# Ledger of designs, part 66: peptides against a protein of PDB entry 3B8E

Target 1, 230 residues: chain A of PDB entry 3B8E
Amino acid sequence: PFLIFIIANIPLPLGTVTILCIDLGTDMVPAISLAYEQAESDIMKRQPRNPKTDKLVNEQLISMAYGQIGMIQALGGFFTYFVILAENGFLPIHLLGLRVNWDDRWINDVEDSYGQQWTYEQRKIVEFTCHTPFFVTIVVVQWADLVICKTRRNSVFQQGMKNKILIFGLFEETALAAFLSYCPGMGVALRMYPLKPTWWFCAFPYSLLIFVYDEVRKLIIRRRPGGWVE

## One batch from the design tools (peptide; made by RFdiffusion4, then SolubleMPNN)

Design b1_p14_4_s3 (from b1_p14_4, 8 letters changed)
Fold by OpenDDE base, seed 3:
Structure b1_p14_4_s3 (fold): chain B 230 residues (1-230), chain A 14 residues (1-14)
Amino acid sequence: as target 1 above (230 residues)
Amino acid sequence: ELEELLKKRKEYLE
């Protein structure tokens, strides 16, 4: 999100402190939970890992986390960002190159896509209003991400939700998101203004997309073992 | 004032 902010010169979609909350608060516990996930039915049939030849971290897991799934996650966040700004009068096309004027406190007549003038203070309120829903979107997408990453070949429906630690991780990140979104003072402390509960649903299409995508991928892997899709 | 403006805009966009 910060890279797009720089490259496209758009208003800041997500604050740095919020990013830290994701990295330290929402990602760690879920990641640890995956270490305690119940083995796939086929994994137990495989030979034990050879510590001399096998990598500690599977390249496929890295590819899923930082490649395709990560990209979809980012898209979900930006979707929410653009929706919020559009609802506030700033269409996506109008945001391109707007950052310079947006961040200038001496310009109090920045026009939106409909000709409405926005003061610096008003613009910052809208900017900070974007931070919380963006964060919440990331959390909601992470629900799907965690669920799908628990297996490589087996469907979630086959593997089930037996890992209590995973469930705890989902609860923890959700509780953190709720705390940061609705606790008094978070607007001042973290530049995260409270949002309407309806914004929690904005990410659901993307979570569903990730889920469907991964289930299809796993289905292909099961039908074509050792294929390029792995 | 901003909240009211935003509400009106939302109503307009819906």
Scores: peptide ipSAE 0.041, ipTM 0.588, DockQ to the pose 0.039
Fold by OpenDDE base, seed 1:
Structure b1_p14_4_s3 (fold): chain B 230 residues (1-230), chain A 14 residues (1-14)
Amino acid sequence: as target 1 above (230 residues)
Amino acid sequence: ELEELLKKRKEYLE
């Protein structure tokens, strides 16, 4: 998220504090939960052919999976960010290069895509309004990602949600998201303005798409072992 | 303020 902010010179989609909340609050418990997740029956039954090489391959696969998950989460967050800004009159193309003027306190006539002028205060309200939904979107997407990551080959419907730690992690991150979104003073303290409950659903289509995509991927893997999709 | 801003923006976009 921060890299895109720098490269595209767009208004800040996610504040530093919010990033820290994600890294420390949202990701930690789920990551631990995955470590204690019941291994797939097929993985546990397979003895490593070569413990050294297979461990390295597994570590690489895990690293790639986490990297992909992080990218997917970022994409979901940016989707929500662009939706919010578009609903407020700033189309994605118009946001490119706008950061300098956006952050300038002395410019009170920044025009949106429809010619409406925005004061600095109004712009910052919209910006900070994006921070909370971005965070919430990451949490919602992370629900799907965590559920998906329980299995490599098996469907989530086959594995089930047996890990109590995972359930606790989902609860914790959701509670944190609710706290940051609705607790009084969070707008001032964390630059996270409160959300309408409807914004929680903004990420759901994206989360569902990821879920469906992964289930289809797993289905293909099960039907065609050793395929390029694996 | 946000709700008012959003309301005004919605009205502007309609």
Scores: peptide ipSAE 0.020, ipTM 0.529, DockQ to the pose 0.042
Fold by OpenDDE base, seed 2:
Structure b1_p14_4_s3 (fold): chain B 230 residues (1-230), chain A 14 residues (1-14)
Amino acid sequence: as target 1 above (230 residues)
Amino acid sequence: ELEELLKKRKEYLE
């Protein structure tokens, strides 16, 4: 999120403190839970062809997977961010390069995509309105991502949800998201304004799409072992 | 105008 903020010069989509809450509070327990996930039956039965190269390949694949998860989470968050801003008159294309004027408190006539002028206070209200839904969207996407990462080849329906640590992690991150979203004072302390419960569902179609895509991918891998899709 | 915006925001958050 921060890299896109710098490169695109868009209004800040997520506060720094909120990012820290994600890294330390939301992502940590789920990440640990994945380490304790039950071994996939097909992976455990497969002998390494070359222990040195296979270890390196596995580490690379894990690193790539975590990188991809982070990208998916960011995409989900930005989707929600752009939806909120678009609903308030700021189309995505119009946001490019707008940060300089957006953050200037002395400019009170920043125009949206429809020619409506926005004061500094109005702009900051809509900006802070994006922070909480962005965070919540990340959590919602994490539900799907964590389930996806549970197995590499087996379907989640075949493997099942047997890892109690993973389940606990999902509840913890959800509880944290609810706390940060609805606890009094979070708007002042973390610049996280409360959101309508409907915003929790904003990322669900996206998460579902990724989930379905991954299940299809895994199905292809099972039917064609050693294919490029792996 | 700000009051109206805040009102709309409140309505939006309800």
Scores: peptide ipSAE 0.020, ipTM 0.537, DockQ to the pose 0.036
Fold by OpenDDE base, seed 5:
Structure b1_p14_4_s3 (fold): chain B 230 residues (1-230), chain A 14 residues (1-14)
Amino acid sequence: as target 1 above (230 residues)
Amino acid sequence: ELEELLKKRKEYLE
């Protein structure tokens, strides 16, 4: 998100406080929950690792977790961001290069795509209104991410949702997201303004995309052991 | 369309 902000010179889609909430609030409990996940049925059938040739962490797993999934998460967040701004009169194409004027407190007549002028205060309210849905989008996408991380090869349908701690983690991050989104004073304290409940659904296609992507990948691995996607 | 956008804007700014 930050790189796109710099390159495209768009209004800030995700604040530093929001990033901090993701890193410290939503990622910690899920990470702990994965430590208690049950072993895969196929892992128990594998031979012990060769310490000379086998890496502790598979590079392919790292690539998927931090690269590909992260990109899909970012896309989901930006989608929500653009939808909100478009709903408020700023079409995506109009946002390109707008940041300089957007962040200038002395310019109170920034025009949207329809010629409506926006004061600095109004612009900042809309910007901060985008931060919360972006955050929520990340949380919703993280649901899928956590679920797919339960297994490396087996389908989620085969492994099941037996880890109570993982389930608790999903509810915890959701509760935190709801708290940050709707608790009075969060707009002032964290610049996270309340969002319409409908914005929670904007992330669902991307969550589904991650889930489908991973299931397809795992299916390929099962059918073609030793393939490039493993 | 503009009226709808202005209405939505008002809702977000309240």
Scores: peptide ipSAE 0.018, ipTM 0.501, DockQ to the pose 0.048

Design b1_p14_4_s4 (from b1_p14_4, 7 letters changed)
Fold by OpenDDE base, seed 2:
Structure b1_p14_4_s4 (fold): chain B 230 residues (1-230), chain A 14 residues (1-14)
Amino acid sequence: as target 1 above (230 residues)
Amino acid sequence: KKEELLKKKKEYLE
């Protein structure tokens, strides 16, 4: 999020403190939970062909998987961010380079994509309104991502949700998201304004799409072992 | 569309 903010010069999608809350509060327990996930029966039955190379390949696969999860989470967050801003008259293309004027408190006539002028106060309200849904969207996407990463090849429906640590992590991150979204004073402390309940569902279609895609991918892997889709 | 935008803007400001 921060890199895109710098490169595109868009209004800040997510505060730095909130990013820290994601890293330390939401991502840590789920990440640990994945380490304690039940081993896939098909993986455990595979004998390592070359212990040195197979270990390196596995470490690379894990690193790539976590990198992909982070990218998917960011994409989900930005999707919600752009939806909110578009609903408030700021189309994505119009946001490019807008940060300089957006953050200037002395400019009270910043125009949106439809020629409507926005005061500094109005812009900051919209900006801080984006922070909470961005965070919540990450959590909602994490639900899908953590579930799909539970297994590499087997369907979620085949493995089930037996890892109590993973389940606990999902509840913890959801509780944290609810706390940050609805606790009084979060707007002042974290620049996270209260979230309308409708925004919790904004990422669900995206999460569902990823989930379906991954299940299809896993189905293909099971039908064609050794394919490039792995 | 401008009226809808103004309505949405008002909803966020109130």
Scores: peptide ipSAE 0.020, ipTM 0.629, DockQ to the pose 0.050
Fold by OpenDDE base, seed 4:
Structure b1_p14_4_s4 (fold): chain B 230 residues (1-230), chain A 14 residues (1-14)
Amino acid sequence: as target 1 above (230 residues)
Amino acid sequence: KKEELLKKKKEYLE
């Protein structure tokens, strides 16, 4: 998100604190899940056919999967960001290069896509309105990621521990999102304005996309064992 | 809608 912010020179879609909360809160759950999967795999005395190659392949697959999921998450967040800004009069094309004027406190006549002028205060209200929905979008998309992680290994016993970790992760992320979105003072302290419940649903298409993508990937792997998708 | 949204958000922050 920050890279796109710099490259496209768009208004900041996520605050630094929000990014930190994502990194510390949401990214830890997949890491913990992975650590438990490795621990369970080690407990399951399946002699890896080739422990070095299989570990490397698995690490590459995991890295690719997380990279792809991360890209879809970012796309979902940016979609929500663009929708909110468009609803407030700023079309995506108009946002390109707007950052410099957007962040300038002395410019109080920044025009939107419809010729309406926005004061600095008004612009910041809209910007901070984007932060919470972007964060919530990431959380909702991560629900799908967590569910996917659960379904990677068909072992019923692995599903049990994964289920507890999954449930805990879902709860933690949801609780964090709710806290940051609805706790009094968060709008002032964290620049995260309260979110209408309807915005939680904006992320569902992306969650579904991730789910479908993973299922298709799994189907391809099942049909072509040893293919490039493994 | 925009003005109403801005007003509501301002009122929430005040």
Scores: peptide ipSAE 0.024, ipTM 0.635, DockQ to the pose 0.039; fails the geometry check
Fold by OpenDDE base, seed 1:
Structure b1_p14_4_s4 (fold): chain B 230 residues (1-230), chain A 14 residues (1-14)
Amino acid sequence: as target 1 above (230 residues)
Amino acid sequence: KKEELLKKKKEYLE
């Protein structure tokens, strides 16, 4: 997200505070939940054929898969960002190179795609309005990530959600997202303005996409043991 | 509270 902000010179899609909230608030409990989860029989009970080579290959494959999931997650966040800005009059093409004028406090006549002028304050409100749904998008996508992380080869439908810690993690992330989205003062304190409930659903297609992606990946692994997708 | 915040947001964006 931050790289695209730099490269495209668009208004900041995700603030530093929201990044910190993701890293500290949303990732920690899930990581702990995964650590305490019951060992998957195919991962933990299966001895590697070659402890050095197979471990490295598996780590690379896992890192690639999570890298891909992370990219899909980021795309979901950016999609939400662009939708919000478009609804407020800023089409994606118009955002390119706009950052300099956007962040200038002395320019109060920045035009949107429809010729409407925006004051600095109005621009910052819409920018900070994007931070919240970006965060929420990450949380919603992470629901899928947490569910799929339970298994490497087995379908989620086969293993289910037995880990109470995982359920607690999902609840905690959701509660945090709700708190940051709707608690008074969050706009001032964290630059996260309140979100319409409908924006929670904006992330669901991407969450579903990740879920489908992982299920397809796992299906391929099950059908072709030892494939490059593993 | 949520509705009030959303209303306030709308007012600032108008």
Scores: peptide ipSAE 0.017, ipTM 0.496, DockQ to the pose 0.030
Fold by OpenDDE base, seed 5:
Structure b1_p14_4_s4 (fold): chain B 230 residues (1-230), chain A 14 residues (1-14)
Amino acid sequence: as target 1 above (230 residues)
Amino acid sequence: KKEELLKKKKEYLE
């Protein structure tokens, strides 16, 4: 998120406080849950591997657990961010390079994509309105990401969701998201304004897409071991 | 609609 903010010069999509909440509140428990995940059924049936091969497998698992999750979360968050701003009159293309004027408190006539002028105060309200849904979107995407990371080759339908720690993690992050979204004073304290319940569903199509993509990938791996997709 | 939303959010911030 921060890199895109710098490169594109768009209004700040995610505040420092929300980033902190993600790192400390939502990432820790899921990471622990993955460490205690039950071994994949097909892995359990395999003979001991060469140490070099085992290292490669571990690196791939780590990459999926940490690297891919972070990228997918960012993409989902930005999707929600652009939807909210578009609903408020700022189309994605109009946001490019807008940050300088957006953050200038002395400019009270920043125009949106439809010629509506926005005061500094109004702009900050809509900016902070994006923070909560961005965070919630990350949580919703994490539901899918954590599930798909449980297995390398097997379908989620084959492996199941038996890890109690994972289930607890999903509940905890959802509860945290609800607390930050709806608790009085969060707008003042954390710049996280309350969101409409409809915004929880904004990430669902994206999460579904990721889930389908991963299932297709795993299906290909099962049918064609050693292929380029592995 | 936008003005109403902004007003509500402003009131929440106060």
Scores: peptide ipSAE 0.019, ipTM 0.575, DockQ to the pose 0.039

Design b1_p14_5_s1 (from b1_p14_5, 14 letters changed)
Fold by OpenDDE base, seed 4:
Structure b1_p14_5_s1 (fold): chain B 230 residues (1-230), chain A 14 residues (1-14)
Amino acid sequence: as target 1 above (230 residues)
Amino acid sequence: LEELLKKLEELLKK
C-alpha cells in the first residue's frame, strides 16, 4: 500500500493506525495459532528433515507468503480503495499525482473526475472512509491466508479445522475488525469511519481466490511430488 | 510511520 502511495502519489489508501492494527491486532493471534496446528496426517510417516539442508523458512515459503499472498492481499485492498473513490467521483486515473493537492489543507477546490470541487474536510472524510474497508479487506483475505497455512500439502478439507486456537484467532481478528469498524468514536480516535456491511463482501472474491489457488497448488503437489510447485 | 513516509517522500522529490 505505501509503495503505491509513494510511487503513484495517490491519496493514502491505508492509515498507519490501521496498519498497526493489522500487524499487532489481527495478525498476531492467528500467527501464534499456527504453532498449535496439528501435524499433517502423513508428516510422521516421512523421513526426518535434514537439518543441514531443510530450512524451516526457505525462499519458497517467503516468496509464497510475501510475494504471492501478500500481493493478492494488496490487490484486494486497492480494489476496495479504488471502488470507494470511484463511487465518490474519483476515478483511478484521476488519483495519480493527486496526493499533493489532496493532503493540502489550504486547497478546498480539488476537482474530482466529474468536475465537482471537494473541500479538504470532504476529501479527508472520503480518505478515512477508505481506511476501514481496506483494513476489513485485509482481515477477510487473511482468513484464507491463515487457513491455507495450516498445511504444507494436505487439503484443508483433509486436515480439517481441529485447531481451536486457530478458530479463535479467526473470530478474534473478525471481532477486532468489527469493533474498529463500528464502535462509536473510532472515526475520531483512529480515523476509521463506520463501514457499510456490504463492504465486507468486497474482499470475498480475493479470499476465495487465495483459497482456490492454494488448494490447486496442494493438489498439484500431491499428484506430482517433487515438482517445482512444492 | 507516516513521518517516515513523509521523509522518504521528501527524499524522493529531491
Scores: peptide ipSAE 0.000, ipTM 0.288, DockQ to the pose 0.027
Fold by OpenDDE base, seed 5:
Structure b1_p14_5_s1 (fold): chain B 230 residues (1-230), chain A 14 residues (1-14)
Amino acid sequence: as target 1 above (230 residues)
Amino acid sequence: LEELLKKLEELLKK
Protein backbone atom coordinates (compact mmCIF):
# COMPACT_ATOMS: atom_id res chain seq x y z
CA PRO B 1 0.00 0.00 0.00
CA PHE B 2 2.67 2.54 0.97
CA LEU B 3 4.77 1.78 -2.14
CA ILE B 4 1.82 2.56 -4.44
CA PHE B 5 1.21 5.75 -2.47
CA ILE B 6 4.82 6.87 -3.14
CA ILE B 7 4.99 5.74 -6.80
CA ALA B 8 1.55 6.98 -7.92
CA ASN B 9 1.49 10.11 -5.68
CA ILE B 10 -2.15 9.48 -4.74
CA PRO B 11 -3.89 10.78 -1.58
CA LEU B 12 -2.95 8.67 1.47
CA PRO B 13 -5.12 5.51 1.33
CA LEU B 14 -4.16 4.17 4.78
CA GLY B 15 -2.98 6.28 7.71
CA THR B 16 -0.14 5.46 10.09
CA VAL B 17 -2.67 4.99 12.90
CA THR B 18 -4.62 2.41 10.91
CA ILE B 19 -1.39 0.53 10.13
CA LEU B 20 -0.54 0.44 13.86
CA CYS B 21 -4.06 -0.79 14.66
CA ILE B 22 -3.56 -3.64 12.15
CA ASP B 23 -0.07 -4.61 13.35
CA LEU B 24 -0.68 -4.28 17.10
CA GLY B 25 -4.45 -4.66 17.42
CA THR B 26 -5.99 -7.01 14.88
CA ASP B 27 -3.06 -9.34 14.02
CA MET B 28 -1.59 -10.26 17.44
CA VAL B 29 -4.36 -12.39 18.99
CA PRO B 30 -5.07 -14.26 15.72
CA ALA B 31 -1.34 -15.00 15.27
CA ILE B 32 -1.06 -16.37 18.84
CA SER B 33 -4.18 -18.50 18.23
CA LEU B 34 -2.42 -20.37 15.39
CA ALA B 35 0.10 -21.75 17.92
CA TYR B 36 -2.80 -23.71 19.48
CA GLU B 37 -4.12 -25.16 16.21
CA GLN B 38 -4.34 -28.96 16.10
CA ALA B 39 -1.88 -30.90 13.99
CA GLU B 40 -3.07 -31.88 10.54
CA SER B 41 -4.58 -35.38 10.31
CA ASP B 42 -2.27 -36.31 7.39
CA ILE B 43 1.12 -35.74 9.17
CA MET B 44 1.74 -39.51 9.28
CA LYS B 45 1.11 -39.76 5.50
CA ARG B 46 3.84 -37.22 4.64
CA GLN B 47 7.17 -38.50 3.38
CA PRO B 48 10.25 -37.71 5.49
CA ARG B 49 11.53 -34.25 4.63
CA ASN B 50 14.99 -34.05 3.08
CA PRO B 51 16.68 -31.55 5.45
CA LYS B 52 19.01 -30.16 2.74
CA THR B 53 16.66 -29.57 -0.23
CA ASP B 54 13.06 -29.56 0.99
CA LYS B 55 13.54 -26.90 3.70
CA LEU B 56 14.74 -24.14 1.35
CA VAL B 57 12.16 -24.94 -1.35
CA ASN B 58 9.32 -25.04 1.17
CA GLU B 59 10.38 -21.73 2.76
CA GLN B 60 10.51 -20.04 -0.67
CA LEU B 61 7.09 -21.43 -1.67
CA ILE B 62 5.52 -20.38 1.65
CA SER B 63 7.07 -16.90 1.26
CA MET B 64 5.67 -16.61 -2.28
CA ALA B 65 2.20 -17.77 -1.17
CA TYR B 66 2.10 -15.24 1.70
CA GLY B 67 3.40 -12.56 -0.68
CA GLN B 68 0.56 -13.32 -3.12
CA ILE B 69 -2.03 -13.27 -0.31
CA GLY B 70 -0.63 -9.91 0.88
CA MET B 71 -0.99 -8.53 -2.66
CA ILE B 72 -4.65 -9.67 -2.88
CA GLN B 73 -5.24 -8.07 0.55
CA ALA B 74 -3.73 -4.78 -0.65
CA LEU B 75 -5.87 -4.91 -3.82
CA GLY B 76 -9.00 -5.27 -1.68
CA GLY B 77 -8.07 -2.19 0.37
CA PHE B 78 -7.27 -0.13 -2.74
CA PHE B 79 -10.53 -1.19 -4.39
CA THR B 80 -12.49 0.16 -1.40
CA TYR B 81 -10.39 3.35 -1.45
CA PHE B 82 -10.98 4.01 -5.17
CA VAL B 83 -14.74 3.30 -4.88
CA ILE B 84 -15.14 5.82 -2.03
CA LEU B 85 -13.15 8.50 -3.84
CA ALA B 86 -15.08 7.87 -7.07
CA GLU B 87 -18.39 8.25 -5.18
CA ASN B 88 -17.09 11.63 -3.96
CA GLY B 89 -16.18 12.77 -7.50
CA PHE B 90 -12.52 11.65 -7.76
CA LEU B 91 -12.01 9.04 -10.49
CA PRO B 92 -8.90 6.79 -10.18
CA ILE B 93 -7.07 8.40 -13.13
CA HIS B 94 -7.56 11.87 -11.63
CA LEU B 95 -5.91 10.77 -8.34
CA LEU B 96 -2.56 10.05 -10.05
CA GLY B 97 -0.15 12.83 -9.07
CA LEU B 98 -2.84 14.66 -7.04
CA ARG B 99 -1.14 14.17 -3.62
CA VAL B 100 1.00 17.33 -3.79
CA ASN B 101 -2.04 19.57 -4.26
CA TRP B 102 -4.21 17.39 -2.00
CA ASP B 103 -1.90 17.80 1.01
CA ASP B 104 -1.31 21.54 0.45
CA ARG B 105 -3.25 23.52 3.07
CA TRP B 106 -3.13 26.71 1.00
CA ILE B 107 -4.83 25.18 -2.06
CA ASN B 108 -8.59 25.31 -1.48
CA ASP B 109 -9.69 24.87 -5.11
CA VAL B 110 -8.56 21.32 -5.98
CA GLU B 111 -10.89 20.16 -8.73
CA ASP B 112 -12.46 16.72 -8.85
CA SER B 113 -13.17 14.77 -12.06
CA TYR B 114 -16.38 16.81 -12.57
CA GLY B 115 -14.90 20.29 -11.99
CA GLN B 116 -16.13 20.65 -8.39
CA GLN B 117 -13.68 22.52 -6.17
CA TRP B 118 -12.67 21.02 -2.82
CA THR B 119 -11.27 22.92 0.16
CA TYR B 120 -8.43 21.46 2.23
CA GLU B 121 -10.86 20.60 5.04
CA GLN B 122 -13.28 18.86 2.67
CA ARG B 123 -10.43 16.85 1.12
CA LYS B 124 -9.17 15.71 4.53
CA ILE B 125 -12.68 14.61 5.55
CA VAL B 126 -12.85 12.47 2.39
CA GLU B 127 -9.33 11.08 2.98
CA PHE B 128 -10.13 10.14 6.59
CA THR B 129 -13.43 8.68 5.40
CA CYS B 130 -11.33 6.32 3.24
CA HIS B 131 -9.01 5.20 6.10
CA THR B 132 -11.70 3.42 8.14
CA PRO B 133 -13.18 1.37 5.25
CA PHE B 134 -9.64 0.47 4.12
CA PHE B 135 -8.89 -0.78 7.66
CA VAL B 136 -12.18 -2.72 7.83
CA THR B 137 -11.43 -4.22 4.40
CA ILE B 138 -8.10 -5.50 5.77
CA VAL B 139 -9.86 -7.04 8.80
CA VAL B 140 -12.46 -8.81 6.62
CA VAL B 141 -9.69 -10.18 4.37
CA GLN B 142 -7.73 -11.24 7.49
CA TRP B 143 -10.64 -13.54 8.40
CA ALA B 144 -9.83 -15.57 5.30
CA ASP B 145 -6.05 -15.29 5.89
CA LEU B 146 -6.37 -16.63 9.44
CA VAL B 147 -8.68 -19.48 8.42
CA ILE B 148 -6.41 -20.62 5.55
CA CYS B 149 -3.35 -20.54 7.86
CA LYS B 150 -4.94 -23.26 10.05
CA THR B 151 -3.64 -25.90 7.65
CA ARG B 152 -0.67 -26.28 5.30
CA ARG B 153 -2.00 -29.14 3.16
CA ASN B 154 -5.47 -30.19 4.31
CA SER B 155 -8.62 -28.29 3.37
CA VAL B 156 -10.21 -26.19 6.12
CA PHE B 157 -13.29 -28.37 5.64
CA GLN B 158 -11.19 -31.41 6.60
CA GLN B 159 -9.55 -29.69 9.60
CA GLY B 160 -12.71 -27.95 10.88
CA MET B 161 -13.10 -24.90 13.15
CA LYS B 162 -12.44 -26.43 16.59
CA ASN B 163 -9.79 -23.99 17.89
CA LYS B 164 -11.67 -21.84 20.43
CA ILE B 165 -8.74 -19.41 20.73
CA LEU B 166 -8.82 -18.80 16.95
CA ILE B 167 -12.59 -18.18 17.09
CA PHE B 168 -11.98 -15.73 19.95
CA GLY B 169 -9.31 -13.99 17.82
CA LEU B 170 -11.81 -13.54 14.95
CA PHE B 171 -14.34 -11.96 17.33
CA GLU B 172 -11.66 -9.78 18.98
CA GLU B 173 -10.37 -8.32 15.69
CA THR B 174 -13.96 -7.71 14.49
CA ALA B 175 -14.97 -6.06 17.79
CA LEU B 176 -11.84 -3.87 17.69
CA ALA B 177 -12.63 -2.87 14.09
CA ALA B 178 -16.21 -1.96 15.08
CA PHE B 179 -14.96 0.01 18.12
CA LEU B 180 -12.41 2.00 16.08
CA SER B 181 -15.00 2.61 13.32
CA TYR B 182 -18.00 3.73 15.42
CA CYS B 183 -16.80 4.95 18.84
CA PRO B 184 -17.34 8.71 19.27
CA GLY B 185 -14.14 10.75 19.01
CA MET B 186 -12.23 8.27 16.78
CA GLY B 187 -12.42 10.72 13.88
CA VAL B 188 -10.51 13.32 15.92
CA ALA B 189 -8.23 10.96 17.88
CA LEU B 190 -7.32 8.43 15.17
CA ARG B 191 -8.46 10.19 11.95
CA MET B 192 -10.89 7.30 11.45
CA TYR B 193 -14.33 8.58 10.55
CA PRO B 194 -17.40 6.34 10.89
CA LEU B 195 -18.25 4.19 7.88
CA LYS B 196 -21.57 3.06 6.45
CA PRO B 197 -22.29 -0.59 7.32
CA THR B 198 -22.38 -1.39 3.57
CA TRP B 199 -18.57 -0.90 3.37
CA TRP B 200 -18.05 -4.07 5.45
CA PHE B 201 -19.33 -6.07 2.47
CA CYS B 202 -17.00 -4.41 -0.07
CA ALA B 203 -14.13 -6.73 0.99
CA PHE B 204 -16.11 -10.00 0.82
CA PRO B 205 -15.21 -10.81 -2.83
CA TYR B 206 -11.50 -10.49 -1.98
CA SER B 207 -11.85 -12.58 1.18
CA LEU B 208 -13.59 -15.25 -0.89
CA LEU B 209 -10.88 -14.99 -3.59
CA ILE B 210 -8.12 -15.63 -1.00
CA PHE B 211 -10.04 -18.57 0.46
CA VAL B 212 -10.65 -20.14 -2.98
CA TYR B 213 -7.04 -19.49 -4.05
CA ASP B 214 -5.62 -21.25 -0.99
CA GLU B 215 -8.07 -24.18 -1.18
CA VAL B 216 -7.12 -24.68 -4.85
CA ARG B 217 -3.40 -24.47 -3.93
CA LYS B 218 -3.87 -27.08 -1.18
CA LEU B 219 -5.89 -29.29 -3.54
CA ILE B 220 -3.02 -29.20 -6.08
CA ILE B 221 -0.51 -30.09 -3.31
CA ARG B 222 -2.67 -33.07 -2.25
CA ARG B 223 -3.02 -34.32 -5.84
CA ARG B 224 0.66 -33.78 -6.75
CA PRO B 225 2.82 -34.46 -3.69
CA GLY B 226 6.34 -33.05 -4.10
CA GLY B 227 5.24 -30.54 -6.76
CA TRP B 228 6.51 -26.96 -7.14
CA VAL B 229 3.40 -25.58 -5.32
CA GLU B 230 4.27 -27.05 -1.86
CA LEU A 1 -2.38 9.54 21.71
CA GLU A 2 -2.94 12.31 19.14
CA GLU A 3 0.31 14.00 20.14
CA LEU A 4 2.17 10.70 19.94
CA LEU A 5 0.70 10.04 16.51
CA LYS A 6 1.59 13.54 15.29
CA LYS A 7 5.16 13.00 16.50
CA LEU A 8 5.28 9.64 14.72
CA GLU A 9 3.97 11.25 11.53
CA GLU A 10 6.59 13.98 11.79
CA LEU A 11 9.30 11.36 12.27
CA LEU A 12 8.08 9.41 9.24
CA LYS A 13 8.06 12.58 7.08
CA LYS A 14 11.61 13.14 7.96
Scores: peptide ipSAE 0.000, ipTM 0.347, DockQ to the pose 0.023
Fold by OpenDDE base, seed 3:
Formats: structure tokens, sequence, C-alpha cells
Structure b1_p14_5_s1 (fold): chain B 230 residues (1-230), chain A 14 residues (1-14)
């Protein structure tokens, strides 16, 4: 999100404090939970890892995590961001290059896509209104990310949801997201203004997309072992 | 806490 903020010169879609809440709050317990996941049913049928040539973290895993899934996650967040700003009169095209004037405290007449003038204070309210739903969108997408990371090759339906620590991680992540979104004072302290409950559902299509994508990928791997998709 | 968060935010913006 911050890279797009710099490159496109758009209003900040996700606050720095919110990013820290993701990295330190929502991601930690779920990530640790994966260490307690049960071995895949076919793990003993695989050739043993060569410790000299085969890394635990390889380019394929990095490409999947940061390239594919990370891009879908970012798209989900930006979709929510653009929808909120569009509902407030700022169309996506109008946001390009707007940051300079948006962040200027002395400009109190920034026009939206419909010619409505926005004061600095009003602009900051709508900006901070985007931070919470972007964060919640990331959390909802992370549900799918965590679930698909349970296995390398087997379907989640084959592996099952037996890891109690993973289930706890999903609960903790969701509870933290709800706390940060609705606890009194979070708007002042974290610049995370309260979220309308409807925004929790905005990310669901993306979570479903990630889940379906990974299940299809794993299906291809099972049918064509040793392919480039592995 | 708010002041600490602001300082942290300023540091991370740099």
Amino acid sequence: as target 1 above (230 residues)
Amino acid sequence: LEELLKKLEELLKK
C-alpha cells in the first residue's frame, strides 16, 4: 500500500500504525500456528530433502507468498480503498497525483470528482476512514491465506481443520481486528475510525478467490507432479 | 501511548 502511495501520489490508503498492527498483531499468532500443523498425509511418500540443494524456503514459496497471494491481498485492500473514496466523491482517476494537494494544510478547497470542495480536516477524516476498512480487508484475506498455507500439495479438505492453534490464531486475528475497529479512542490513538459492519464483507470475494485459486493450483500439482506449478 | 505511536509513525515515514 505504501509503495502505491508513493508511485501514484494518491492519498495514503493504509496508515503506518495500521501496518504495524498487521505485522506485529494479526500475522504473528497465525504464522506461529503453522508450525503446529499436522504433516500432510503423503509426506512420507515424498523423497527426502537434500539438505545441500533443497532449501526449506525456496524461490517458488517466495514467489507464491509475495508475488501471487500478496498481489491478490493488495488488490483486495485497494479495492476497498477506492470504493470508500468513490463513495465520498473521489473517483480512482481523480486520486492520481492528488496527494500533494491532499496533504497540504493550507489548501482547503480541494475539489472531488464532482466539484465539491473539501477542507483539510474533511480530507483527513475520509483518509483515516479508509485505514480501518483496508486493515479489516487484509485480515479477512489473511483467513484464506492462512488456511491455504496449511498444506503444500493436499487440498484443505483432505488435510482438515484439526490444528487448534491455527483456529485460535484465526479467532485472535479477528478479535484484534474488531478491537482496533470498534474500541473507543482508536480513531484518535491509531487514526483508525470506526468501521461500518458492511465493510467486513467487502473482502469476502477476494478471500474466496484466493482459496479457489490455491485449491486449483494444488489440484494441478496432484495431477501433474513435478510441474512448474509446484 | 498516543505520543509513542506518533513518534513511531514519524520514524517509519522517514
Scores: peptide ipSAE 0.000, ipTM 0.325, DockQ to the pose 0.022
Fold by OpenDDE base, seed 1:
Structure b1_p14_5_s1 (fold): chain B 230 residues (1-230), chain A 14 residues (1-14)
Amino acid sequence: as target 1 above (230 residues)
Amino acid sequence: LEELLKKLEELLKK
């Protein structure tokens, strides 16, 4: 997200506080919960890891985590960001290069795509209005990430949802997202303005996409052991 | 808090 902000010079899609809330607030409990996940049904049928050939972290895992899933998450966040700004009069093309004027406190007549002038305060309100939905989008996408990470090869449908700590983690991150989105004063305190309930649904296609993607990946792995998709 | 966050953002942008 921040790289696109720098490269495209768009208004900041995700604030630092929001990033910290993701990294420290929403990711920790879910990540810990995975340590308590039940073993895959086939785990006892797997050969022990060969320490000479099988690394804990391989290029495929890195590519999957950062290159694929992370990109889908970012796309989900940016989609929500662009939708919100478009609804407020700022089309995606108009946002390119706008950051300099957007962040300038002395410019109070920044025009949107429709010629409406926006004061600095108004622009910051709409910017911070994007931070919360971006955060919520990440949380909703993280539901899929957490669920798919329960298993390496088995489908989630085969593994089930028996990990109470994981379920608790999903509720915790969702409750935190709701708290940060709707608690009075969060706009001032955290620059997270209240979110319309409809914005929670903007992430669902991406969450579903991640889920389907991983289920397909796992299906391929099961059908073609030792493939490049592992 | 807003000022603190602003400062933090400024630091992270450097």
Scores: peptide ipSAE 0.005, ipTM 0.311, DockQ to the pose 0.026

